Peptides against a protein of PDB entry 3QIS. Designs and how they scored, part 65

Target 1, 334 residues: chain A of PDB entry 3QIS
Amino acid sequence: PSLELSRREFVFENVKFRQLQKEKFQISNNGQVPCHFSFIPKLNDSQYCKPWLRAEPFEGYLEPNETVDISLDVYVSKDSVTILNSGEDKIEDILVLHLDRGKDYFLTISGNYLPSCFGTSLEALCRMKRPIREVPVTKLIDLEEDSFLEKEKSLLQMVPLDEGASERPLQVPKEIWLLVDHLFKYACHQEDLFQTPGMQEELQQIIDCLDTSIPETIPGSNHSVAEALLIFLEALPEPVICYELYQRCLDSAYDPRICRQVISQLPRCHRNVFRYLMAFLRELLKFSEYNSVNANMIATLFTSLLLRPPPNLMARQTPSDRQRAIQFLLGFLL

## One batch from the design tools (peptide; made by RFdiffusion4, then SolubleMPNN)

Design b1_p12_3_s2 (from b1_p12_3 with H7L F9Q K11R)
Fold by OpenDDE base, seed 5:
Structure b1_p12_3_s2 (fold): chain B 334 residues (1-334), chain A 12 residues (1-12)
Amino acid sequence: as target 1 above (334 residues)
Amino acid sequence: SEFEELLEQYRE
């Protein structure tokens, strides 16, 4: 068996969080026998491609002189955004197109990623007084390393850092401040807030706006700004309630005093973001006659975003764990 | 409100 490929080199320029890019090529059976093709893992890999890449179709059968179009789709989700922001991973891969009883064909994937405030840690964002696209990539790496070390020191209740030459961190990320300030000013009376989805084009404009500028006003509808806040919280590498406190939140869910003590043990930026969000959500509940927002809906929605199980708990939350997590948040909304 | 106090406290 043999194949002819129309292209073998693919370049994906200016890849962004949640922005789909597609490149297409053709494969043709130039032999006299039918052939089966498939994308296969490299010798040390479990998957045929990186998590941000997909081939469609990834396998198939070709008769003699048959031609098939293959799409290469690049999409950075919440699962790949953090490692691309840090530069730990890059827009580079090699695909192996295997022909049964034939040879391998190599495809080269290359490109560049543009960093996002989405998928960046709260600790790193509190050190960024400028938009992330203005920050040199070398400085992003240093800010992530320093952010990890400060989180550990904060959890250990170690001596107040000598106020050495490092600029004082923000109390909350400017991106969260801007999203919540906009929603408070313009969305308190918005019917079906957090229930109606945003527009995908407006979501991309909001992400690009927060990555590149400090706007006076966020673009898009109130529904798109509300969904952008949900996407931001979902994309955090560590949730607003740190993984180390997850089980203690579930264990304390029916004791409001213990719940407040658990939250007091969060790192400073996480604790500030949690207090800010809970105060905002309590403010929205005062306008329930206009916005159709209730405490049970809000607690159910935000629980999955703010209080995630640790990655080591490969098990889905039990129905009991989910109910305890919802009850924990209800104690801050009521 | 408590929210407006936090909004101003956390302003740049």
Scores: peptide ipSAE 0.600, ipTM 0.966, DockQ to the pose 0.673
Fold by OpenDDE base, seed 1:
Structure b1_p12_3_s2 (fold): chain B 334 residues (1-334), chain A 12 residues (1-12)
Amino acid sequence: as target 1 above (334 residues)
Amino acid sequence: SEFEELLEQYRE
């Protein structure tokens, strides 16, 4: 069996968070026998491609002289955004198109990723006074390493905030400040806030705006700005309530005093963001007659974003744990 | 409000 491929090299320029790109190529059975094709893992890989890449179809049969179009889809989700922002991963892969009892055909995937404030740590963003697209990629790596070290120092209660460091970090990420300031100014009276989805095009404009500028006003509808806040919180590599405190939040869920003590142990940036968000959400609840927002809805929605189970426990979250997590947040909304 | 105080406190 043999295949002819219309193209073997693919370049995905300016790949962005949540922006689907597609490249297509044709495969043709130029042989005299039916053939089965499949994308196969390389020797050391569990999957035929990186998490941000997909082939469609990934397998199939071709009769003699039959042709099929294959789509290569590049999509950076929350699961790939952090490793691409840090430059730990890149828009580079090799696909192996295997022909049963035939040859392997190698496809080269390349491109460039444009960093996003989405999927960047709260600590790193607190050090970024400029839009992430103005920050050199080399400095993003250094900011993540420094952010990890400061998080550890903060958790260990060791180093007093050296008041003498010439560049004080932001108290909260400017992106969170801007999203919440916009929602407070313009969305408090928005009917069905956090219940109506935003527009995908507006979400992309908001992401691009926050990645490239410090806007006076965020573009898009209040629903799109609200959803952008949810996407931002979901894409955080570590949730606003750090994984280390997850179980303690559940254990304290019915004691408001212990809940506040647990939150006081958060890293400074996480604690500030948590306080800021909870104060904002309490403000939204005053407008419940207009925005249809209630404490149970908000607690249920934000619990999955702010109080995520550690990766090792995700598969084991009980309905009781979920209820405790909701109850924990309710103690800050009521 | 507590929110307005935090908004101003966390402003650049």
Scores: peptide ipSAE 0.601, ipTM 0.967, DockQ to the pose 0.665
Fold by OpenDDE base, seed 3:
Structure b1_p12_3_s2 (fold): chain B 334 residues (1-334), chain A 12 residues (1-12)
Amino acid sequence: as target 1 above (334 residues)
Amino acid sequence: SEFEELLEQYRE
């Protein structure tokens, strides 16, 4: 069997977080026999492509002289955004299109990724006084490495930040400050806030706005701004409550004094973001008659975002652990 | 409110 491919080189320019890009090509059976095609893993790979790439269809049959369109879909989710922001991964891959009893056909994927404040650490964002798109990619790598080292020093209650050489970090990321300030100003009376989904186009505009500017006003509906806050929190590489404190939060869930003590052990930026969010959510709860927001709904929603189980425990989360996690947050909302 | 105090405290 043999295939003819209309294209073998694909370039995905200006790939962004949550923005789907598609490139299409045709494969034709120019042989005299039916053939089965599939994308196969390279040697030492578990998957035929990187997590941000998909082929559709990834396998199929072609009769003689049949042609099929294959879509190569590039989509950066929360699972790939952090490693692309840091430059640890890049928009580069090689796909192997295998023909049963035939040849391998290599496809080259290339492109560039545009960094996002979504999927960037709270520590790095607190050091980033300008929009992420104004920061050189080389400096983003240094900011993430330095931020990791400062997180560790802060957790150890070691040496005060040497205030001398680096610009003073923000108390909270400007992005989360802006999202919450906007919601406080405009969304406190919004019916079904955090219950109605935002618009996908508005979400993209909000992300692009926060990545490229420091706006006075965030574009989009209150629902889209609210969902953008949820997406931001979900995309964090380290949740607002660090993984190291997860079990202690569960263990303390019924003692409000111990809960406050656990939160006091967070890195400064994480602790500030947690306090800021909890104060905001308590403010929203005063408007429950208008926004239909209640403490149980908010605690349930934000628990999965703020108090994530460590990756090694995700598969083992019991209903009891989830209820303890919700109870932990309820102690800050009531 | 506590929120307004934090909002201003965390303002750039």
Scores: peptide ipSAE 0.610, ipTM 0.968, DockQ to the pose 0.691
Fold by OpenDDE base, seed 2:
Structure b1_p12_3_s2 (fold): chain B 334 residues (1-334), chain A 12 residues (1-12)
Amino acid sequence: as target 1 above (334 residues)
Amino acid sequence: SEFEELLEQYRE
């Protein structure tokens, strides 16, 4: 069997968080026999491609002189955004198109990723006074390393040794500040806030706006800005309530004093973000007659975002654990 | 409000 490929090199320029890019190529059976094709893993890989890439179709049959279009889809989800932001991963891959009883055909995937404030740590974002797209990639790496060290020092209750050399970090990420300021100014009276989905085009504009600028006004509807806040919180590599405190939050869920003590043990930026969000949500609840928002809805929605189980416990979440997590947040909304 | 105080406190 033999294939002809219309293209073998693919370049995905300016790949962004949640922006689907597609490149198509054609494969043709120029042989005299039917053939089966499949994308196969490389020797050390479990998957035929990186998590941000897919081929469609990834396998199939071709009769002699038959032709099929294959789509290469690049999509950076919340699951890939952090490793791409840090430069740990890149928009580079090699696909192996295997032909049964035939040859392997190598496809080269390349491109560039544009960093996002989405999927960046709260610690790193508190050190970014400028939009992330203005920050040199080398400095992003340094900011993540330094932010990790500060988180560890905060958890260990160690006094920062070098108060003098680093610019004072922001108390909260400017991106969270901007989203919440906008929602407070314009969305408190918005009917069905956090219940109506945003527009995908507007969400992309909001993400691009926060990645590239410090806007006076966030573009899009109140629903899109509200959903952008949810996406931001969901994409955090470490949730607003650090994984280390998850079980203690559940254990304290019915004691408001212990709940506040647990929150006091968060790293400074996480604690500030938590306080800021809870204060905003309490303010939003005062407008329930206009926005149809209630404490149970908000607690249920934000619990999955703010109080995520550690990855090792995700598969073991009980309905009781979810109820405790909701109850924990309710103690800050009421 | 407590929120407006935090909003202003966290602006800079």
Scores: peptide ipSAE 0.603, ipTM 0.966, DockQ to the pose 0.749

Design b1_p12_3_s3 (from b1_p12_3, 4 letters changed)
Fold by OpenDDE base, seed 4:
Structure b1_p12_3_s3 (fold): chain B 334 residues (1-334), chain A 12 residues (1-12)
Amino acid sequence: as target 1 above (334 residues)
Amino acid sequence: SEFEELLKKYRE
């Protein structure tokens, strides 16, 4: 069996978080026998492609002289955004299109990724006074490495934040400040806030706005801005409540005093973001007659975002653990 | 409100 491929080189320019890009090519069976094709893993890989790439279809049969269109879909989710922001991964891959009892055909994937404040750590964002798209990639790498080291130092209570360091970190990321300031100004009376989904086009404009500071005001509906806040919190490499405190939050869920003590042990930026968000959500609850927002709904929604189980425990989260996590947040909303 | 105080405090 043999195949003809219309294209073997694919370039995905300006790949962004949550923006789907598609490139299509054709494969044709120029042989005299039916053939089965599949994308196969390389020798050391468990998957035929990187997490941000998909082929559709990834397998199939071709009759003699049959042609099929294959879509190569590039989509950076929350699962790939952090490693692409850091430059640990890149928009580069090699796909192996295997023909049963035939040859392997290699496809080259290349491109560039545009960094996002989505999937960037709270620590790194607190050091970024400029939009992330204005920050040189080399400085992003340094800021992530420094952010890890300073988080560890902060947790160890070793170094008082030297007030004399020329670049004092922000109290909260400017992106969170902007989203919450916008929601407070414009969305407190919005019916079905956090219940109605945003528009995908508006979400992309909001992400681009936060990444570039263009336009000066966050675009889109209140629903899209609210969803953008949820996406931001979900995409954090480490949740607002650090993984190290997860179990202690569950254990303290019914003691509001212990809950406050646990939160006091968060790194400064995480603690400030948590306090800021909880104060905002308590403010929204005053407008419940207008926005249909209640404490149980908000606690349920934000618990999955703010108090995520560590990756090693994700598959083991019990209904009891979820209830404790919700109860933990309720103690800050009531 | 507590929120407005934090909003002001965390403003650049």
Scores: peptide ipSAE 0.556, ipTM 0.961, DockQ to the pose 0.629
Fold by OpenDDE base, seed 2:
Structure b1_p12_3_s3 (fold): chain B 334 residues (1-334), chain A 12 residues (1-12)
Amino acid sequence: as target 1 above (334 residues)
Amino acid sequence: SEFEELLKKYRE
């Protein structure tokens, strides 16, 4: 069996968080026999491609002189955004198109990723006074390393050694500040806030706006800005309530004093973000007559975002654990 | 409000 490929090199320029890009190519059976094709893993890989890439179709049959179009889809989800932001991963891959009883055909995937404030740590974002797209990639790496060290020092209750040399971090990420300021100004009276989905095009504009600028006004509807806040919180590599405190939050869920003590043990930026969000949500609840928002809805929605189980416990979440997590947040909304 | 105080405090 033999294939002809219309293209073998693919360049995905300016790949962004949640922006689907597609490149197509044709494969043709230029042989005299039917053939089966499949994308196969490389020797050390479990998957035929990186998590941000897919081929469609990834396998199939071709009769002699038959042709099929294959789509290469690049999509950076919340699951890939952090490793791409840090430069740990890149928009580079090699696909192996295997032909049964035939040859392997190598496809080269390349491109560039544009960093996002989405999927960046709260610690790193607190150190970014400028939009992330203005920050040199080398400095992003340094900011993540330094932010990790500060988180660890905070958890260990170690006094920060050198207050003198580093610019004072922001108390909260500017991106969270901007989203919440906008929602407070314009969305408190918005009917069905956090219940109506945003527009995908507007969400992309909001993400691009926050990645590239410090806007006076966030573009899009109140629903899109509200959903952008949810996406931001969901994409955080470390949730607003650090994984280390998850179980303690559940254990304290019915004691408001212990809940506040647990929150006091968060790293400074996480604690500030938590307080800021809870204060905003309490303010939003005062407008329930206009926005149809209630404490149970908000607690249920934000629990999955703010109080995520550690990855090792995700599969073991009980309905009781979810109820405790909701109860924990309710103690800050009421 | 408590929120407006935090909003102001975290803008600086």
Scores: peptide ipSAE 0.552, ipTM 0.961, DockQ to the pose 0.723
Fold by OpenDDE base, seed 1:
Order: C-alpha cells, then structure tokens, then sequence
Structure b1_p12_3_s3 (fold): chain B 334 residues (1-334), chain A 12 residues (1-12)
C-alpha cells in the first residue's frame, strides 16, 4: 500500500488561547489495494499528538484512487495554555501517519504561540505591570520561577515583604482589576449576569485586549466580560484558593471563623484576589432584583473555579465535598 | 462599600 500526501509541512502562525486554527491536507491511495491509515504515537508518547493538536479524521480506510481530506486543528485550551505561556511547550510537533503494512509518513507541525494573561499564574501577573505581549518570553520564564519562589516564601512565612524592593508587585493582577472594575461599573444591573453566555468573538476580543493593552474600557457585552472573568479564573494554573488549602476549606466549610483563618493563609496575591472577588460578588448580590444573581447560584458557579480539587483528587470529588466547597464560598457571600 | 475600598486600594 502507498499514499500520496498533498502537504507534509504545516505552519500555524500567531496561535492564541481559545482561537481554533485549521490546516487541511489531502491523502490519496495511489496504490492498487485498499489501505488503512492511522496517526500513531511516537515511541515515547502516549498520544499521536500534543494536547493542543488534533487530526480529523485520525484514522480511516481508503479504496484504490480514493482521497480524503484531513484537518489539522490547533486549539489551545486551559489544559495547554500555561505550558505554552511559559515556553515549556511550543507549537511544534511531528505526526506519524501510519499505513497498515505500509510506510510511515511524517508530518511536521510548527508555528508560534502568542502568550496570554489567561493561564498565567496570579503571582506572575502581579509582577507584570505591562500587557503580557509587551513582556519578552525570556522574562516570562524568569517571572514564573520568581513567582514560584515567592509563593513558597509566602507559605513558609519566612521573608517579611521587603518594603525596599523598588518594583513592588501589584496587589492583584491588572487583568482581574480591569474585568471586575468593568463589571462593577456596567454590569451590576445586567439581567441574567453569569447565566447568559458571552459571544465567542467578543471573548476573543477581550482576551486580545487584555493581552495587548491596558484598556480604559473592556470591549464586548457585559455577558462576554462576565464570561471572560470565569474563563480567566478557570485557566489559572493555581486556583485562587491554592490546592494546598483545598481540604482545609472543606473541613472548615461550616465554621465561618475557621474559613477566614484558612483564607488568611493564602499567598498575598491569591488572598487579595479572593477578597476582591468576594467583595465584588457581595456587591452584585445587592442588585439581585436587576441581575437575577443569587448567593447559591454564585457560590455554585464560582466554587468550581476558585476552589478546585488538587489534580490527584479531581477524580475522587464526592457530592459531599462539592457541597462543602459550595458552603465554604457561601460563608463569604452572605 | 468594602468593594469600592478594595477597588481603590488595588488600583495602580
């Protein structure tokens, strides 16, 4: 069996968070026998491609002289955004198109990723006074390493905040400040806030705006700005309530005093973001007549974003744990 | 409000 491929090299320029790109190629059975094709893992890989890449179809049969179009889809989700922002991963892969009882055909995937404030740590963003697209990629790596070290120092209560460091970090990420300031100014009276989805095009504009500028006003509808806040919180590599405190939040869920003590142990930026968000959400609840927002809805929605189970426990979250997590947040909304 | 105080406090 043999295949002819219309193209073997693919370049995905300016790949962005949540922006689907597609490249297509044709495969043709130029042989005299039916053939089965499949994308196969390389020797050391569990999957035929990186998490941000997909082939469609990834397998199939071709009769003699039959042709099929294959789509290569590049999509950076929350699961790939952090490793691409840090430069730990890149828009580079090799696909192996295997022909049963035939040859392997190698496809080269390349391109460039444009960093996003989405999927960047709260610690790193607090050090970024400029839009992330103005920050050199080399400095993003350094900011993540420094952010990890400061998180550890903060958790260990070791280093007093050196008041003398000339570049004080932001108290909250500017992106969170901007999103919440916009929602407070313009969305408090928005009917069905956090219940109506945003527009995908507006979400992309908001992401691009926050990645490239410090806007006076965020573009898009209040629903799109609200959803952008949810996407931002969901994409955080470390949730606003750090994984280390997850179990303690559940254990304290019915004691408001202990809940406040647990939150006091968060890293400074996480604690500031948590307080800022909870104060904002309490403000939204005053407008419940207009925005249809209630404490149970908000607690249920934000619990999955702010109080995520550690990766090792995700598969084991009980309904009781979920209820405790909701109750924990309710104690800050009521 | 508590929110307006935090908004002002966390403003650049």
Amino acid sequence: as target 1 above (334 residues)
Amino acid sequence: SEFEELLKKYRE
Scores: peptide ipSAE 0.557, ipTM 0.962, DockQ to the pose 0.667
Fold by OpenDDE base, seed 5:
Structure b1_p12_3_s3 (fold): chain B 334 residues (1-334), chain A 12 residues (1-12)
Amino acid sequence: as target 1 above (334 residues)
Amino acid sequence: SEFEELLKKYRE
């Protein structure tokens, strides 16, 4: 068996969070026998491609002189955004197109990623006084390393860092401040807030706006700004309630005093963001006659975003764990 | 409100 490929080199320029890019090529059976093709893992890999890449179709059968179009789709989700922001991973891969009883064909994937405030830690964002696209990549790496070390020191209740030459961190990320300030000013009376989806084009404009500028006003509808806040919280590498406190939140869910003590043990930026969000959501509940927002809906929605199970708990939350997590948040909304 | 106080405090 043999194949002819129309292209073997693919370049994906200016890849962004949640922005789909597609490149297409053709494969043709130039032999006299039918052939089966498949994308296969490299010798040390479990998957045929990196998590941000997909081939469609990834396998198939070709008769003699048959031609098939293959799409290479690049999409950075919440699962790949953090490692691309840090430069730990890059827009580079090699695909192996295997022909049964034939040879391997190599495809080269290359490109560049543009960093996002989405998928960046709360600790790193509190050190970024400028938009992330203005920050040199080398400085992003240093800010992530420093952010990890400060989180550990904060959890250990170690001596207040000497207020040495490092600029004082923000109390909350500017991106969260901007999203919540906009929603408070313009969305308190918005019917079906957090229930109606945003527009995908407006979501991309909001992400690009927060990555590149400090706007006076966020673009898009109130629904798109509300969904952008949900996407931001979902994309955090560590949730607003740190993984180390997850089980203690579930255990305390029916004791409002213990719940407040658990939250007091969060790192400073996480604790500030949690208090800021809960105060905002309590403010929205005062306008329930206009916005159709109730405490049970809000607690159910935000629980999955703010209080995630640790990655080591490969098990889905039990129905009991989910109910305890919802009850924990209800104690801050009521 | 508590929210407006936090909004102001976290802008600085």
Scores: peptide ipSAE 0.550, ipTM 0.961, DockQ to the pose 0.718

